# Designs tried in a protein design run: peptides against a protein of PDB entry 3WG5. Part 36

Target 1, 218 residues: chain A of PDB entry 3WG5
Amino acid sequence: LAKNIVYVAQIKGQITSYTYDQFDRYITIAEQDNAEAIIIELDTPGGRADAMMNIVQRIQQSKIPVIIYVYPPGASAASAGTYIALGSHLIAMAPGTSIGACRPILGYSQNGSIIEAPPKITNYFIAYIKSLAQESGRNATIAEEFITKDLSLTPEEALKYGVIEVVARDINELLKKSNGMKTKIPVNGRYVTLNFTNVEVRYLAPSFKDKLISYITD
Target 2, 218 residues: chain A of PDB entry 3WG5 as posed
Amino acid sequence: LAKNIVYVAQIKGQITSYTYDQFDRYITIAEQDNAEAIIIELDTPGGRADAMMNIVQRIQQSKIPVIIYVYPPGASAASAGTYIALGSHLIAMAPGTSIGACRPILGYSQNGSIIEAPPAITNYFIAYIKSLAQESGRNATIAEEFITKDLSLTPEEALKYGVIEVVARDINELLKKSNGMKTKIPVNGRYVTLNFTNVEVRYLAPSFKDKLISYITD

## One batch from the design tools (peptide; aimed at target 1 A49 A80 I105 I121)

Design b2_p15_6_s4 (made by RFdiffusion4, then SolubleMPNN; from b2_p15_6, 8 letters changed)
Fold by OpenDDE base, seed 5:
Structure b2_p15_6_s4 (fold): chain B 218 residues (1-218), chain C 218 residues (1-218), chain A 15 residues (1-15)
Amino acid sequence: as target 1 above (218 residues)
Amino acid sequence: as target 1 above (218 residues)
Amino acid sequence: MNLGIEPITFEDVKR
């Protein structure tokens, strides 16, 4: 019996246009192979709002479920990473990871201090993050507090408060726990029930270009 | 005889994720209608590198020719706008417009001073902009100087040096002058000869969402 | 989430 394929790819570092390209490439590969899903192992401190919004859009346009997995232990889906997670079909976190801290900033001053975003911009992103949470059936109040309080959560807290769907130690546990779950947002207009009973896991490596860009941006 | 359709859409302001969404939406509409081409009237001072690179990729993935038109007089395709233009199927400029000034920056300090990008990043974008120029058969030396000298060009200079393909006062003149030209990059793997002999021009308006975002980001 | 300084932006033409 042809095994269902689940792709796993890693995205690490700052969210930029290059990160968008990685998402696009990985999802496209998984789409072409009619995979059951793609799992993105995410570890990010944040990044660009524009890249983030494009990534969210790309995820929502996916022909297959996109699962964000905050992994490994010590990883975070901070700032832009939280938005990406909230825009995805399923969120999982490994123990010892974190999510949140989503306050938009204009950047860093020469002395490393944060330059705050004006209220208009902050309010825009409050509305945006709340919409992502609401559309995915996740906790919009907490989503707002990710900005207003710069709140960060543990996996257990995030699960408890309805921000994420799964806490899992590894890919095998993630597949086991998410088997039979419905996506939190639709795929091609339909909520999909995940089937991970007889799957083959395939890992996607960064392209040479991806590695080069990561090397330059790190 | 069914007239060939040419779409025209305006993109004005900073290049951001919202600008990407505008490009994507406009191109998608034109693709769905099997338009002969879409003309993007561009006026930008620059913006985000990540959004820029995504826009370039979206243009290159277009099923139809995407023409960047720096318009109206007084407009510019500065910084990120230059990259977008160089990544497109055809570049036109109106008299009294400008293109160039492509040096990457980290941002602005609190006092409004520019924070310079480190040499590694600058070198990356030099390589990138040169590749765009080379792939499109445009002047890669000038493309490099857009960064190294922060060079800006008039339409006549840009045409003379082989950076752009057309100088035109308006859409009608643009269509007339570009009729029979081949795209500078392929569409679906083929260089397309533009046919504007019997076309209907259709203007696309910004969506309500586009207007709202523009209002918030301006 | 960085809107301007981080990550890399391009110079705005002085209006």
Scores: peptide ipSAE 0.026, ipTM 0.253, DockQ to the pose 0.259; fails the geometry check
OpenDDE base, seeds 1, 2, 3, 4: peptide ipSAE 0.021, 0.021, 0.023, 0.020; ipTM 0.229, 0.267, 0.240, 0.266; seeds 1, 2, 3, 4 fail the geometry check

Design b2_p15_7 (made by RFdiffusion4)
Pose (drawn by RFdiffusion4):
Parts: structure tokens; C-alpha cells; sequence
Structure b2_p15_7 (pose): chain A 218 residues (1-218), chain B 218 residues (1-218), chain P 15 residues (1-15)
């Protein structure tokens, strides 16, 4: 009961209804165990707007900080993952990862051709991504360009431009650098200082169902 | 005189990419065997827009008539399934089935809440559903109300209002009543008269992949 | 590279 606990979970692949269930399951475990924070190792090339908005909402309502960590090297928080990142308490990127490219689309034709959205829906997602950035004090100008310019950024660029808070190689380095940082959004109405000194790290294994469903969607 | 071959397939559940694959697989089989028609027993609560549009497109390119049959009793062709029906060559409904209820939403939230669709998406789908109805000679005024009023119809109401062509209890009654009917959209440029005199019915089983994905869904 | 977020539009259906 007198421990400092950080949970680490993994989320890979398309952001879908099932991805929401994962976020909710992992975050719920951390909440019930009074964790200092949960770190989500995120690697997503794309996903659905509805599941993305539900995840952002679940993060906003989280009783503990949610740190989105674009990891491992070569991972991306592209498309829906970018909103999830902008909607969270702290963003960390591992070297060689990517963030951005969030243009909303109606989807894919028989060809694999891109089915664009009506111009006004693009404006809707611009307003939504600007809102997430402003609510978290992040660079809304660059966030808008994730859509309008299909802008994508490396870790160092994202840090310089004020989109993320940490560049880290691993969990240990992430804990060291983010220790003492305020969360970019509140936890239960209060902005919180992260205490990662003398911390127990607990890894949450993805379930059989997680790995299988992810593989199938792949 | 001649022996006419009719294929029957079942398509159930949410409309997704796998559903497009089912439509493409079953239709390709019927085309290669020079079938008079393929009948699809459809039961769907809704699904994704891009897959629905890809299915409508696949049906438009079909070299044989595609008859959408809302079957069994208790089934519905709601939301995305309504567009598939309106985009097809002939629509049949079994007693106690439903069609309509197509108001678009961005999706569902955590607590039973619904994420509203911006007006542009709504107007976009109004134009699209009116267009499918107009192209097939079905009631565009009522089709709009599937969206603007979330209108849902019984089979008897759907026939009366000119949204569908046939009310049938089974495949036998469907072939009998639809024999001699012109298709509502062309097959390769010409409106085909359906010949169901001297008919061989062939049932297509769902593949391993089909069964697996649906068992996981159940 | 990503093309972007799929809106994944659906209807209320018979809900």
C-alpha cells in the first residue's frame, strides 16, 4: 500500500473498438492498484476515428496519468495514434520513431485508392486536433499541419516544436527524464507532478486475444 | 427451356472489409459459372462506410444480378446494409424483417452516448442514398427519411413505398415471385429480365476464414 | 506511410 508503481503496457496495430478495450483494461488495472502512472508503448499506423475519440476520452477520465510512449524504435503514432498522444498526460518518443500524418479519410477503395473526406470534415478534425493540443498546452499550429500538410515528425523535431515532452531510448530513461514533470492535462482536476523516484515497474503482458486479434487485423 | 443456376450465400454481422471479401468471393463464383443470379441472405445491424461503398461498387460491376434478401425473419438491413440493398439489382424481405435506420454517426461512446456526425457527413450520405434510390428507381423521398428521421420499415411497408420489389418467406417463394422481374439496375449496361423457370439452387458455404472471424465476433 | 484516420462512419441502426 506504500509503494510507487508504474505500469507498462503495449498497444500495437490498427486502432479499433478492440484497442479501446485494451486501453480500458490496462488503465483500469493501474487505477485499481493506485499506480503513479501507466506507460503505454504505442505503435500504430492507423485506425478508426470513433475508437480514437473513445480512447482519448478514457484517458481524459483516467484517475492516473497516462504516458504515451512511441516505442520501439521504428514505431509510429501516425493517424489515430497521434490524437491519442495529443490527448494524453505526457508524450515520449523513442529514437527513430514517427508522429503525425492525421488527415481524416472516408477510407479505401477497391483499388487501395484513398477515399478523401468532404472538405468540411477535414475542418472538423482540424478543430478537434487543435483542441487536444491547446488543452494540453502543445503546439496547435504544428498539430494542425499533421492534417493539412500530412506532416510527420522525428522525436527531436517533435520536441523542438513543443509537441512532445520526452525523447527516451527505454522505460528506465523515460522514468528518469519525466521524473518531476507536470502532466500536460489534469488528473481528476489537478495537474500532477510525476514522482518516479524509487519506483516499481510492472509490465502488463498482452493477452492471447490481444496478440491474435492484432495479428488478424494485420 | 434452359437450366438457370441461382447461387445463395449468407452474409451476417457488421459490415467490414471481411464482408467486402465475402461479397467479392461469392459474386466471383456465381460469375464464373454464368449464373442467372446470386441471392444474398443479408442480416446486418450496420458497419463501416468505405466497405459499404466498396460493396455497392462491387455489385455495380457484377456481371450477374445480385439480389439482396433480408433473411431470416428477425433480420435487418439497417444502416450500412440499407445502402447495399438500394445499390443492388433486386431487394427481397422475409416477413418480420427490417430495412432503414441510416442516420450516420461518428460512433458510440463509453456510456451509451453517441458521437454526433457533423452536418457535412449527414448531407453527404443523404445525397448518396438519394442517388442509389434514383439510379435503381426506388423511392428516394423515403430513402432520405432513413437518415433524416432514422426511418425503419417492415417488408410490407417497404414494398408499398417502393423501396423493395419482393416479400418472400423462403428461396422458393422469392424465385417464384421474382421470375420475370426486370433488374432495378443494369448488368453490364442492360436491364436483365430474370428467368427463374427451371432453376437449380446452389448454396455457398462460408469459408474457414469467414467462420473464424464470426466466431470471434460472437 | 499512413494515409490518415479512417472516420469509420456508422449509423444508429435500430438502436
Amino acid sequence: as target 2 above (218 residues)
Amino acid sequence: as target 2 above (218 residues)
Amino acid sequence: SSSGVIIAITGTGNS

Design b2_p15_7_s1 (made by RFdiffusion4, then SolubleMPNN; from b2_p15_7, 11 letters changed)
Fold by OpenDDE base, seed 5:
Structure b2_p15_7_s1 (fold): chain B 218 residues (1-218), chain C 218 residues (1-218), chain A 15 residues (1-15)
Amino acid sequence: as target 1 above (218 residues)
Amino acid sequence: as target 1 above (218 residues)
Amino acid sequence: GSKGIELGIISVGLN
């Protein structure tokens, strides 16, 4: 019996256009192989709002379920990473990871201090993050507080508050726990029930370009 | 005889993920209609490096020629706009426009002063912009100087230095001058000779989302 | 230059 394929790829570092390219490449590979899902191991301190919005849109246009997995322990889906997660079909976190801190900023000053976004921009992203939470049936109040309180949550808190769907130590536990779950947003206009009963896990490696640009942006 | 279609669309404002969405939408519409080309009237002060790189990639993946037209008079393809132009199949400028000033920055300080990018980032974008110029057979030395000297050029200077291909006052002059030109980069792996002898010009309007996000980011 | 909206960390702006 042809085994269902689950792809696993890693995205680490700042959310940039290059991160979009990574998402697009990884999802496209998984789409071409009619995978059951792709799991993106995400570790990001945040990044660009524009890149983030494109990534969310690319996930929403995916022909297969995209699972965001905040991994490994010590990783975070900070800021832009939280928006991406909230825009995905399923969120998982490993123990010892974090999610949240979504306040938009205009940048850093010469002394490294944060330059605050004007209220117009802050309010836009409040509306946007709440929309992502609402569309996915996740906690829109907490999503707003990720901005208004710069809140960061543990996996256990995020699960408790209905921000995420799974706490898992590794890919095997993630597959086990997410098996039979419905996607939190549609795939091709339909909510999909995940089937991980007879799956082959395929890891996607970063391209040479992926490694080079991450090395340059870090 | 079925007239060849040339699409014309406008992209104005900061280069963001939303600008990527505009490029993607416009190019996709023109691809679906098997247009002879799409002309993007570009007016940008710059924007996000990540969004810019995605836009360049989207242009390079286009099934039809994408012409960047710095328009109207008073417009600029500043910073990110220059990278996008250098990544396109043909660059045109209207009289009274500018191109260049491509130095990467980390942001603005609280007092509005520029925060300089570290040498690692600056050198990355020097290599990147030179690659775009070289791939398109344009002036790579000037492309580097857009960063190292923060150089801005007039249309006449840009044409003289081999940065752009056309100076045109309007769409009709652009079509006339670019007729029979070869694209500076491939379309589907082939250099295309533009055919504007029997064309219908179709203007694409901004979507409601386009207008809303531009209003919020401005 | 584009006041690129940053979410969390320093993002590279091109003006």
Scores: peptide ipSAE 0.052, ipTM 0.343, DockQ to the pose 0.123
OpenDDE base, seeds 1, 2, 3, 4: peptide ipSAE 0.026, 0.046, 0.110, 0.026; ipTM 0.308, 0.332, 0.361, 0.330; seed 3 fails the geometry check

Design b2_p15_7_s2 (made by RFdiffusion4, then SolubleMPNN; from b2_p15_7, 12 letters changed)
Fold by OpenDDE base, seed 1:
Order: C-alpha cells, then structure tokens, then sequence
Structure b2_p15_7_s2 (fold): chain B 218 residues (1-218), chain C 218 residues (1-218), chain A 15 residues (1-15)
C-alpha cells in the first residue's frame, strides 16, 4: 500500500510578504502530491498583519490539512503566529514553547517604545481573532485575551483552555497523537479525519531565497 | 426550465474609484443578463468615502439584487466595506470574517497615527450609516456603534444583533440559506424574494486592469 | 519581546 505523505516545513522569523510566499510554496507542493497533510514548524515573534491575513487565507484555501506546530522548544507563535495557528486545521506545540501576545501595534517609536494601535484597529483584530477561534471551535474568550491582556500561554495551558489540540515533543509524537483527529476547520468544505497510521515524512527545505531573507531579517 | 443565473464576483482591497468601476461593471453585466442576483465576495480594509458612497448608490440603483458576501474566512468588511454591506440587498458573512470599525479618519500622520475626523464629519457618517441601517431594517444602534465605539463583530455577533442576514461557509450554503428571503432594500421599487432553487452560478473574473491595480495597491 | 503585528493601514479614513 503506497504510504501517505506528510510534508514538514519550517517557517522561522518575522511574518512578511516573503513568509506568505513560503507558505504558498510549501502548501502548493504538498497539494500537488496529494499529501495527507503538511506540518509547518513555526517559530515567529510576529510580523505584518497584511501578510498574516494572507497566510490565514492561504491555509484556509488549502486542498490538504495544514498543521501548525510551534517547534522546537524555545520557539513561539507570538502575535501574527497565533493568528496563523488559529486559522489552521490543527495546532500543536512542543514543550517549552509559547503562544499569544496578539495585541496589534503600529510599530516602534525612535526610542523603541511601542506605538499603540488605535481602538479601531485593536477592535478589528479582536473581532478577527475571535472569528478564527469560533470557526475552528477553539476558545474565543482566550483568543480575545491574547489581545486585551497580551496573554501568553504555555502548551499545557493552551491545551487546557482549548486553544490548541496537541502537545508533542517531536514530529513522531505529533503524528501519533493527532492520528484520527478531525481538522478543526474544513478542507475543501469537509472536516477531514487525519490518517497517520502509515505515512512517509518528507521535509521541505527552504529555498536559497528563503535562507537569504531569513538571514537578513533576523 | 432555463436556469436562473447568479453571478459571483470578487472585490478585494481598498475601496477606491477603481473599486466603483468594478462594482459598476459587475452589476451591469448581471443586469444585462437579467440575473436572479449578483453576489460580491468582499474583502476590504476600507478606503475612500467618496468611492464608498458612489458604490452604495450604484448598488441601490441596481436592477437586480446585490448580495455582499464577506468571504473568504479571514476577509473583512472593514470601514467602507461595512457601509457598502449595509447599503446592499442582503449581507452574508463566512465564518472567520469580520465587519465594522467604521469611524472616519482624515488619514495617517507621518508617524502612522490616525488623524481623527472632526465632529462634523463623524456626525455626518453617523447619520449616514444609521440611515442605511434603517432603510434596510438592520440594527441602526449597532451601526452607530461601529463608528462611536469602533466596534467590530464576528459573523455570529452580526447575525445575532441583526446587522447581517446570513452566515455561510461557501456560495452553495449562501444560496441555500438565502433562498426565499426578501431583499432588505427594494429592487426597482419592490422587495424581491430571492429564488435560488434552480440557479447556474457564473463567476466574473477581474479584468487585467483589476488585477494590476489590486497588485499595486496591495 | 513579541514584535507586535505592524498593522498596515487597515482603514484608510475617509479621504
């Protein structure tokens, strides 16, 4: 029996238009191969809202399940990363990772202080993040608090509160624990039950351009 | 029996004079074919007030029902988009979308801060948005709060508060749920009951000019 | 520190 394929790709650093290109490329490759799923190992401090929203849309338009995996230990799905996770088909976190801190800002002043977002923008993102949580059947109250309280959670807390679905130390444990779970949002209009009983894991390497931009933006 | 036609077109990005041209073109095509309705998949952060008001007028002068559908998940009908929606014959939202944040601004300062609209302008748009809500039998109190509180809502909240009429995951669910509903404003002086029992869906593609401007304005 | 989402121009005000 031909092994179902699971792709694994890494996205690290700031969320930008280039990060959208990475998501699009990785998901497209996995779609072309009719993979069972793609796992994105995510480590981000945040980034651009526009890029984030485009990434969320790209994930939700995916022909296959997109699993966001906050990995490795010490990684974060901060700010934009949390939105992306909440927009995905399944969220996993490794022990020693974090999620949250979603309050929008306009940027940094010359002294490095945060330029606060006006209420209009903050309220927009509250509605946006709540809608992502509700659509995925995740904790919308906590999702709002990621903004209003700048809340950040451990994997155990996030699991307990129903923000995420899986805590796993590595890809093998992730596959084992998520096997038989339904996607939290539809794939092509249908909730898909993940089948990881007989899979081949394929790692997608970053392109040279991916490496260069990551190197420059870091 | 000849299938009634429903057109679907996408409008994404900032509301500008060019966006008016898109609305006008799409509605005109659907009018010429005596379509049962046109569905506009809307994803906008907002834009120009003048363009917005012209779009609202064009919708209200339509010979066929114009349905605003905030789509896909992650899309928004922010600011100008909310006004356009409130001026339409029916509003639908996909799960994971948002509506609201309607406070007018004069622009952005060099530091990215909002330049507040003077009370005269704010009060004008309060009256304007309330009138759109009242004319359509939608929640005028919430419509005002979209300005006064910079309120933004999820689809479920917007439906609950009577701001919108339908929550639907896709065009098929939208057609199914809105079938037999009356338009919230008149079409050629009459409230029309939507008939989606036997329709052909036709997608209108953006023109090359539409694509180019969207690419440059993004 | 979580570099907050630099929210680009969501609502350009009514020009």
Amino acid sequence: as target 1 above (218 residues)
Amino acid sequence: as target 1 above (218 residues)
Amino acid sequence: GSKGIELGVISRGLD
Scores: peptide ipSAE 0.056, ipTM 0.323, DockQ to the pose 0.182
OpenDDE base, seeds 2, 3, 4, 5: peptide ipSAE 0.037, 0.043, 0.030, 0.044; ipTM 0.329, 0.354, 0.325, 0.313; seeds 2, 3, 4 fail the geometry check

Design b2_p15_7_s3 (made by RFdiffusion4, then SolubleMPNN; from b2_p15_7, 10 letters changed)
Fold by OpenDDE base, seed 5:
Structure b2_p15_7_s3 (fold): chain B 218 residues (1-218), chain C 218 residues (1-218), chain A 15 residues (1-15)
Amino acid sequence: as target 1 above (218 residues)
Amino acid sequence: as target 1 above (218 residues)
Amino acid sequence: GSKGVELGIISVGLR
């Protein structure tokens, strides 16, 4: 009897091309083992838009449900992390976490001031984030406001406004609450009902490479 | 019969990556000895947001209750210290201490003037601090005002407004007053009732490295 | 090109 497996992995830090590699590796492992789902414990201040878009695509191409869990308490799905979450099959947040602040920038000046993105770029990301929200049946108005107002939300607010699906303190509560939920986007063209009854939780560790890169980018 | 141990350690100065190491070391020692709790005597003017967030996470991952005690009289849990406190299992303050002033900044200009954080960052930390307060059942409105109004409070005000749990002159009074209190956030997924009956108080000293780093950063 | 856009929060001081 194929054991119902749920994988759990952590992604922490800036969203870069290396973060894409982490997502790809984790999802691939879970796919290969025909897992019921993978939960990514996400804690990010944001990062590169190109890497973010690639990650979203990789999630959407997953053969299994990918759950973004903003965890632990004190973590954030800031900026790029919000886009990733909105592109995923299910979003959960732990109490004490945040989501939002999605305004694109070109970088920082020598004095630490933000270099604003031109309207062309801002408008592109408005359209993009709205599309992610609409596709997933999440609040597209709030998604837009993550950019236009640089809005950030608590888990309770995000749940209330229909940005996320679950508030959970830990993996066990997440599994309990999300059991029987449908994915917010399709898996292989179909909306999947999550079955977390009698699951084995398997934790994936960062590779040596993942650890090294995190250390260099911190 | 495992002696009920309470550890006490001091953290003083700017919140940095080294401060994280202090928290981690102290909590780890107390965890290893299955202490009833650890009390961190905190005195900080603030510091780095990244280090603060990591410290909050480390506290929340603790296997034992972590009590932040703003001590001695004249100390502050300023800025980053407030976030740390709000992320902890219990907050106490000594008379003559302060908490608050949590507005994020990008740094200081050459002339010593504050470089304001852009709204993006400010809004992020508003959401973050509100989340910490809400999770711990503390006053989220006041937590927000620690940023938006750069509010600072006395111990009496902080207690009155539901920001902190205890005002205590010393460790003995703290132990007495907090005995039988429930943690404001869970320990290993459960709210813990503190038991400070028949406890041995053990003081932890700064490591040589801790002393050296404090000396360099002061 | 999207390659140059940053979606992040700066290293912020809390003092």
Scores: peptide ipSAE 0.124, ipTM 0.408, DockQ to the pose 0.104
OpenDDE base, seeds 1, 2, 3, 4: peptide ipSAE 0.073, 0.049, 0.114, 0.086; ipTM 0.315, 0.318, 0.381, 0.362; seed 4 fails the geometry check

Design b2_p15_7_s4 (made by RFdiffusion4, then SolubleMPNN; from b2_p15_7, 10 letters changed)
Fold by OpenDDE base, seed 1:
Structure b2_p15_7_s4 (fold): chain B 218 residues (1-218), chain C 218 residues (1-218), chain A 15 residues (1-15)
Amino acid sequence: as target 1 above (218 residues)
Amino acid sequence: as target 1 above (218 residues)
Amino acid sequence: GSKGVELGVISVGLS
């Protein structure tokens, strides 16, 4: 039985292989303690596609619900963050956050201009992001437009268009609003009804390595 | 005499040489029309240092006040955006935006890890960002900490610590609150008292090229 | 492959 424990951890900055390690560590801790869920407070401008795909896979392999919470105000789930959110069991956003802008690029030229991804890569990620949306019962048309139109949404728009499930100002409101919701993707093959009645909230801090890498990546 | 015209333009996305062209175009239009000011609605995760420095210089060379407005909610003036803001005649932030995270990097490795800038580059940008803060009478200690601690601030913190001048929800509130304020740096050698009494607000749209490049860079 | 593909990175190469 899931304990009445909800873990909360922050992942901030660029999505890299080290961000994967953070996700893996945080989810593993919450899994080991049979938490009701883990809430990942996500604030990312984006990052590496390979790391993103691995993170999505790690979330999908989670033994417990992983809630992506775009938090605090001013935060974004931009680019890779949108994919991660769309791959998660529940998406919440705080007011004053954003989601979207998912167009793949090859990188930046020396002059800071974007090196465009070839159509084959763009089309791959269109298919991929639509798959994530469809698997989660989220708006696949908007998910595609996150790439094709570089669309960015407010929390209100994202909720209205069926991209996300909750708008919440803080963890307490998130727990209250998401209580009794079913996960948008299965946990161990089943859609889980979230039970946030009488929960203990446990915060996970970044490891020393996480702090160092965040310092290096920030 | 400045006309009772205030221009508003949006600059969103990465700071590149093309972002410089956008700043130059927008400011030039507002200068040509002898606008009371131009408000740049800035939403950037950062970008190229060379482009940033050129943008700062272009702002400092402006014949009219350039107000950087971190807007809308969810937007950030991250990294290069912070430097640009600190180099401007007035900084405003909308609630739910952020500013800071100014540590220079050389780029990203193939694994998405950050390639750290050598101390010489970091120290250069510490000196540079402090100069921008000092020249504008803003908090140079916090400006340094945007690099040394990768500090990010809320609008309330940024205002409290003397990094920015205004917190405003929209253009109308910004105009109201900034009316009668002096620019934080000179315009043509003098500190200008902003006059937003009976102003016409004119919005500048991105050019076709701006849209294309934003699409390419986004 | 997705290797080398960047998704909306702040490449603030303040380098």
Scores: peptide ipSAE 0.136, ipTM 0.396, DockQ to the pose 0.175
OpenDDE base, seeds 2, 3, 4, 5: peptide ipSAE 0.025, 0.053, 0.047, 0.173; ipTM 0.270, 0.487, 0.325, 0.477; seed 5 fails the geometry check

Design b2_p15_8 (made by RFdiffusion4)
Pose (drawn by RFdiffusion4):
Structure b2_p15_8 (pose): chain A 218 residues (1-218), chain B 218 residues (1-218), chain P 15 residues (1-15)
Amino acid sequence: as target 2 above (218 residues)
Amino acid sequence: as target 2 above (218 residues)
Amino acid sequence: SVTHITPITFPTISP
């Protein structure tokens, strides 16, 4: 009862309705165990707007800080993952990862050709991504460019431009650097200082169902 | 005089990329065997827009008539399934089935809430559903109400209002009533008269991949 | 039950 606990979970692949269930399951475990924070190792090349918005909402309502960590090296928080990151308490990127490229699309034709969205829906997602950035005090100008310029950034660039808070190689370095940082959004109405000294790290294994469904969607 | 071959396939559940694959696989089989028609027993609550548009496109390119049959009783062709029906060569409904209810939403939230669709998406789908209805000679005024009023219709109402062509209990009654009917859209440039005198019915089983994906869904 | 259309998604990005 008198422990300092950080949960670490993994989320890989397309952001879908099932991805929401994962976020909710992991975050719920951490909440019920009074965790100091949960770190989500995120690698996503794309996904659906509805599941992305539900995840952002679940993070906003989280009783504990949610740290989005673009990991492992070579991972990306592209498309829907970027919004999830901008909608969270703290963003960390591992070396050689990517963030951005969030242009909303109606989807893919028989060819694999891009089916663009009406210009106004692009403006809707611009307003939504600017809102997430401003609510978290992050660079909304760059966030807008994730859409309008299909802008993508390395970790160092994302840090310089004020989009993320941490560049870390691993969980331990993430805990060391983010220790003492305020969350970019509130936890239950209050901005919180992260206490990662003398912390127990607990890893949440992805289930059979997680790995299988992810593989199939792949 | 001649033996006419009719294929029958079942397509159930949410409209997704796998569903496009089912439509493409079943239609290709019927095309290669020079079929008079393929009948699809459709039961769907809705699904994704890009896959729905890809299915409508696949149906437009079909070298043989595609008859959308809302079957069995209790089935519906709601939301995305309505567009597939309106984009097809002939629509049939079994007693106790539903068509319509197509108001677009960005999706569903955590707590039963619904994420509204911006007006541009709504107007976009109004134009698209009116276009499918106009191209097939079906009631565009009523088709719009599928969206603007979330209008849903019984089979008897759908026939009366000129949205569908046939009300049938089974495959036998469907072939009997639709024999001699012109297709509502061309097959390779010409409107084909359906010849169901002397008919061999062939049922297409869903593949292993089809069954697996649906069992996981169930 | 009716599931309404979900029109927007995001591109899949390749590294």

Design b2_p15_8_s1 (made by RFdiffusion4, then SolubleMPNN; from b2_p15_8, 9 letters changed)
Fold by OpenDDE base, seed 3:
Formats: C-alpha cells, sequence, structure tokens
Structure b2_p15_8_s1 (fold): chain B 218 residues (1-218), chain C 218 residues (1-218), chain A 15 residues (1-15)
C-alpha cells in the first residue's frame, strides 16, 4: 500500500515575491505526489502585503492541506506571517514561538520610524484578517486585535484563544496531535480529516535560487 | 576653481527596498562630493508602494538636486516610477520613453489577473500623487488621471501638459536644456537654479550587491 | 523588529 507522504519545507525570512515562488514550488511538488499534507516550517518577521495575499490565495487553492508550523523555537509568524497562517488549513506553533503584530505600515523612514498606514488601509486589513479568521473558524476578535492592539501571542495563548490548532515541539508531535483533525478551511471545496497514520516524512530542500535569495536577504 | 560635478547613475527594474538602498547610496555619494546635481537614469515598470514612498522621501531630503531621467529610449517611469519622478527636483525623458499608469493594485493572482485595490486605497494614492504634483508645480489633473484613467504619456505629451520639464536625447542635451532651470521642489528649503556650466560628469557604477540583485530580479 | 505589512503594490507595466 503506497505510504501516505507528508512533505516538510522551510520558509524563512521576509515575505516577498520570491517567498511566493517558494510556496508555489513546495505546494506543487506535494500536490504532484498526492501528499497527505505539506508542513511549512515558517519563520518570518513579515513582509509585503501583495506577496502575502498571493500566498494566502495559493494556499487556499492547494489540492492538499497546507499546515503552517511556526518553527523552530524562537521563530515567529509575525505580521504577514500571521495572515498566511490564518489563511492555512491548520496552524501549529512550537513552544517559544510567537504570532501576531499585524498592523499594516507604509514602510520605515530613514530614521527607522514607522510610516503609519492611513486609517482606510488599516481598516481594510482589519476586515481582511477578520475574514481569514472567520473563514477558518478561528478567533476573529483576536485577529482584529493583532492589528488594533499590535497584539502578539505565545503558542499557549494562541491555542487557548482559538487562533491556532496545535502546539507541538517537533514534527512528530505535530503529526500525532493533528492526526484526525479537520482542516480549518476546505481543500478543493471539502473539509478534510487529516490522516497521519503510517506517514513517510519527506523534507524539501531550497532550490539554488532560494539559497541565493536567502543569502542576499539575510 | 573646483569643477562642478554632476553624478549620473542608473536604476533599472522593479522598485523594491533594494532600490531604496541604491537611491540612498547614489544620492549620498553625490551629497558628500557637493555635486551640483545627480541624474538618475530610471527605467522601471513599477514596484512597491512602501519603497516608492521611502525613495520619494529620500529625494525630498536630498542636499542636492535629484533629476529623474527616464532613459534610455524604450524605458519607462511606470507606476511607482511616476511617483518617484513627481517627487523629484526635475523630470526629464528621452524620446521613445513613457510615464504614467499609476493605478495601485494589491497584486497579481496566480492566473496573472490584477487584484484591484479597494476604492479607499485608490483614493489615498490619488490624493498622494496629486499632492506630489501640486508641491512640484506639475499638472495635478494629469497626475490624477495616471490613476483614474491608467493614463500613459509620451515625453512630448508629458512636456506639453506640464508633467515633466525636459525632453532630452542624452545627458549632454539634458544638461544643456536644464541649465538655468529652477528645481520644482526645494533643496534644503530653497528652490535652486541649476548651473551646468563647465560641469564634469561622473558615472556611478552599481555595487556588487546591486549587480547581484539585478541578476536575480532580471 | 517585526516588518509591518506593506499593503500596496503598483502595477508593473510589463505584466
Amino acid sequence: as target 1 above (218 residues)
Amino acid sequence: as target 1 above (218 residues)
Amino acid sequence: MVVGIEPISFKTVER
């Protein structure tokens, strides 16, 4: 009997158009192999809204469940990363990670100060993030507060408040805890019950281009 | 008598945070040498709003006049490039170039279709682009139409309508035609009359990092 | 420092 495959890949750094390419490549590989799921180990301080929205859309169009796993300890799904997580089929966090801080900004001034987004833009993203939370059955009030209060949460808090689904120390614990859970959003129009019994874990490596971009941006 | 120096540098490609670094580096070099001006040969299809706004701010904070020169023939100052141009001390275009098409978008979907910005965001950028035009004494009506009608103009049209100040085939013609013109915005709080009599032209090369990023993004 | 969402992009003429 063909072993159910779970892919694991890492996406680290700022969310850019190149990050979209990484998501697309990784998800495509997993789709082609009819994987049970793909786990994306995410560590991001944030990034571009356009890239974020494209990534969310790519996840929502996935033929397989996409699990966002904030990992390793010390990692964050900050800003754009929170949106990506909220747009995914399942969110997990390792102990010692963080999620939130989603206030949109226009950028940073030369002195390092934040250029605030106009209220109209802020309100747009409040509506957007709440929509993601509502669509996924997650805490829309907290999602709003990620912007309005610049709130950041621990994994335990995020779990408690219904922002995320799993706290896990490693991939094995993640698979164990998420086994039997339903996806928080549809896969091809259907909510899927995850089956991680007798799965083979396959790790995807970054492409040469991924490595080069990481070298430049890190 | 110390020869008046004019720096010339090229910025090509998408407007990103790295483009800001290029602008900052080039302008800083020219400032340090107390150049009469710096000419940025700009060829861009557009890019990020945040980076654009930072670049505009950096230009406005420049200690020397920054001339945006849409060059070479075939180049464009499209989208974000138009904002940058409108935020500069003087705009020039070579014959066979274009300016405009400034409608803000949230991004591109996987199928290549444009994700439209909400009206609130569009209106924000209408106000912003009009402000840049008004501050520089350029045609604010056309600036608005760069968004509302997705208008693009030839150099001759842009000159005719008061969007730009100079049409020039090369650096020498640019210097000749712009000599004696006042900057369209202040330099250190004062409108400066450009003096390009007996100037030495110095070309700035891209840094290694610039070359690497260009290689990846082109 | 958490990089905020940069909400707005501009159309690339080449796309």
Scores: peptide ipSAE 0.032, ipTM 0.480, DockQ to the pose 0.765
OpenDDE base, seeds 1, 2, 4, 5: peptide ipSAE 0.032, 0.087, 0.032, 0.044; ipTM 0.421, 0.371, 0.537, 0.324; seeds 1, 2, 4, 5 fail the geometry check

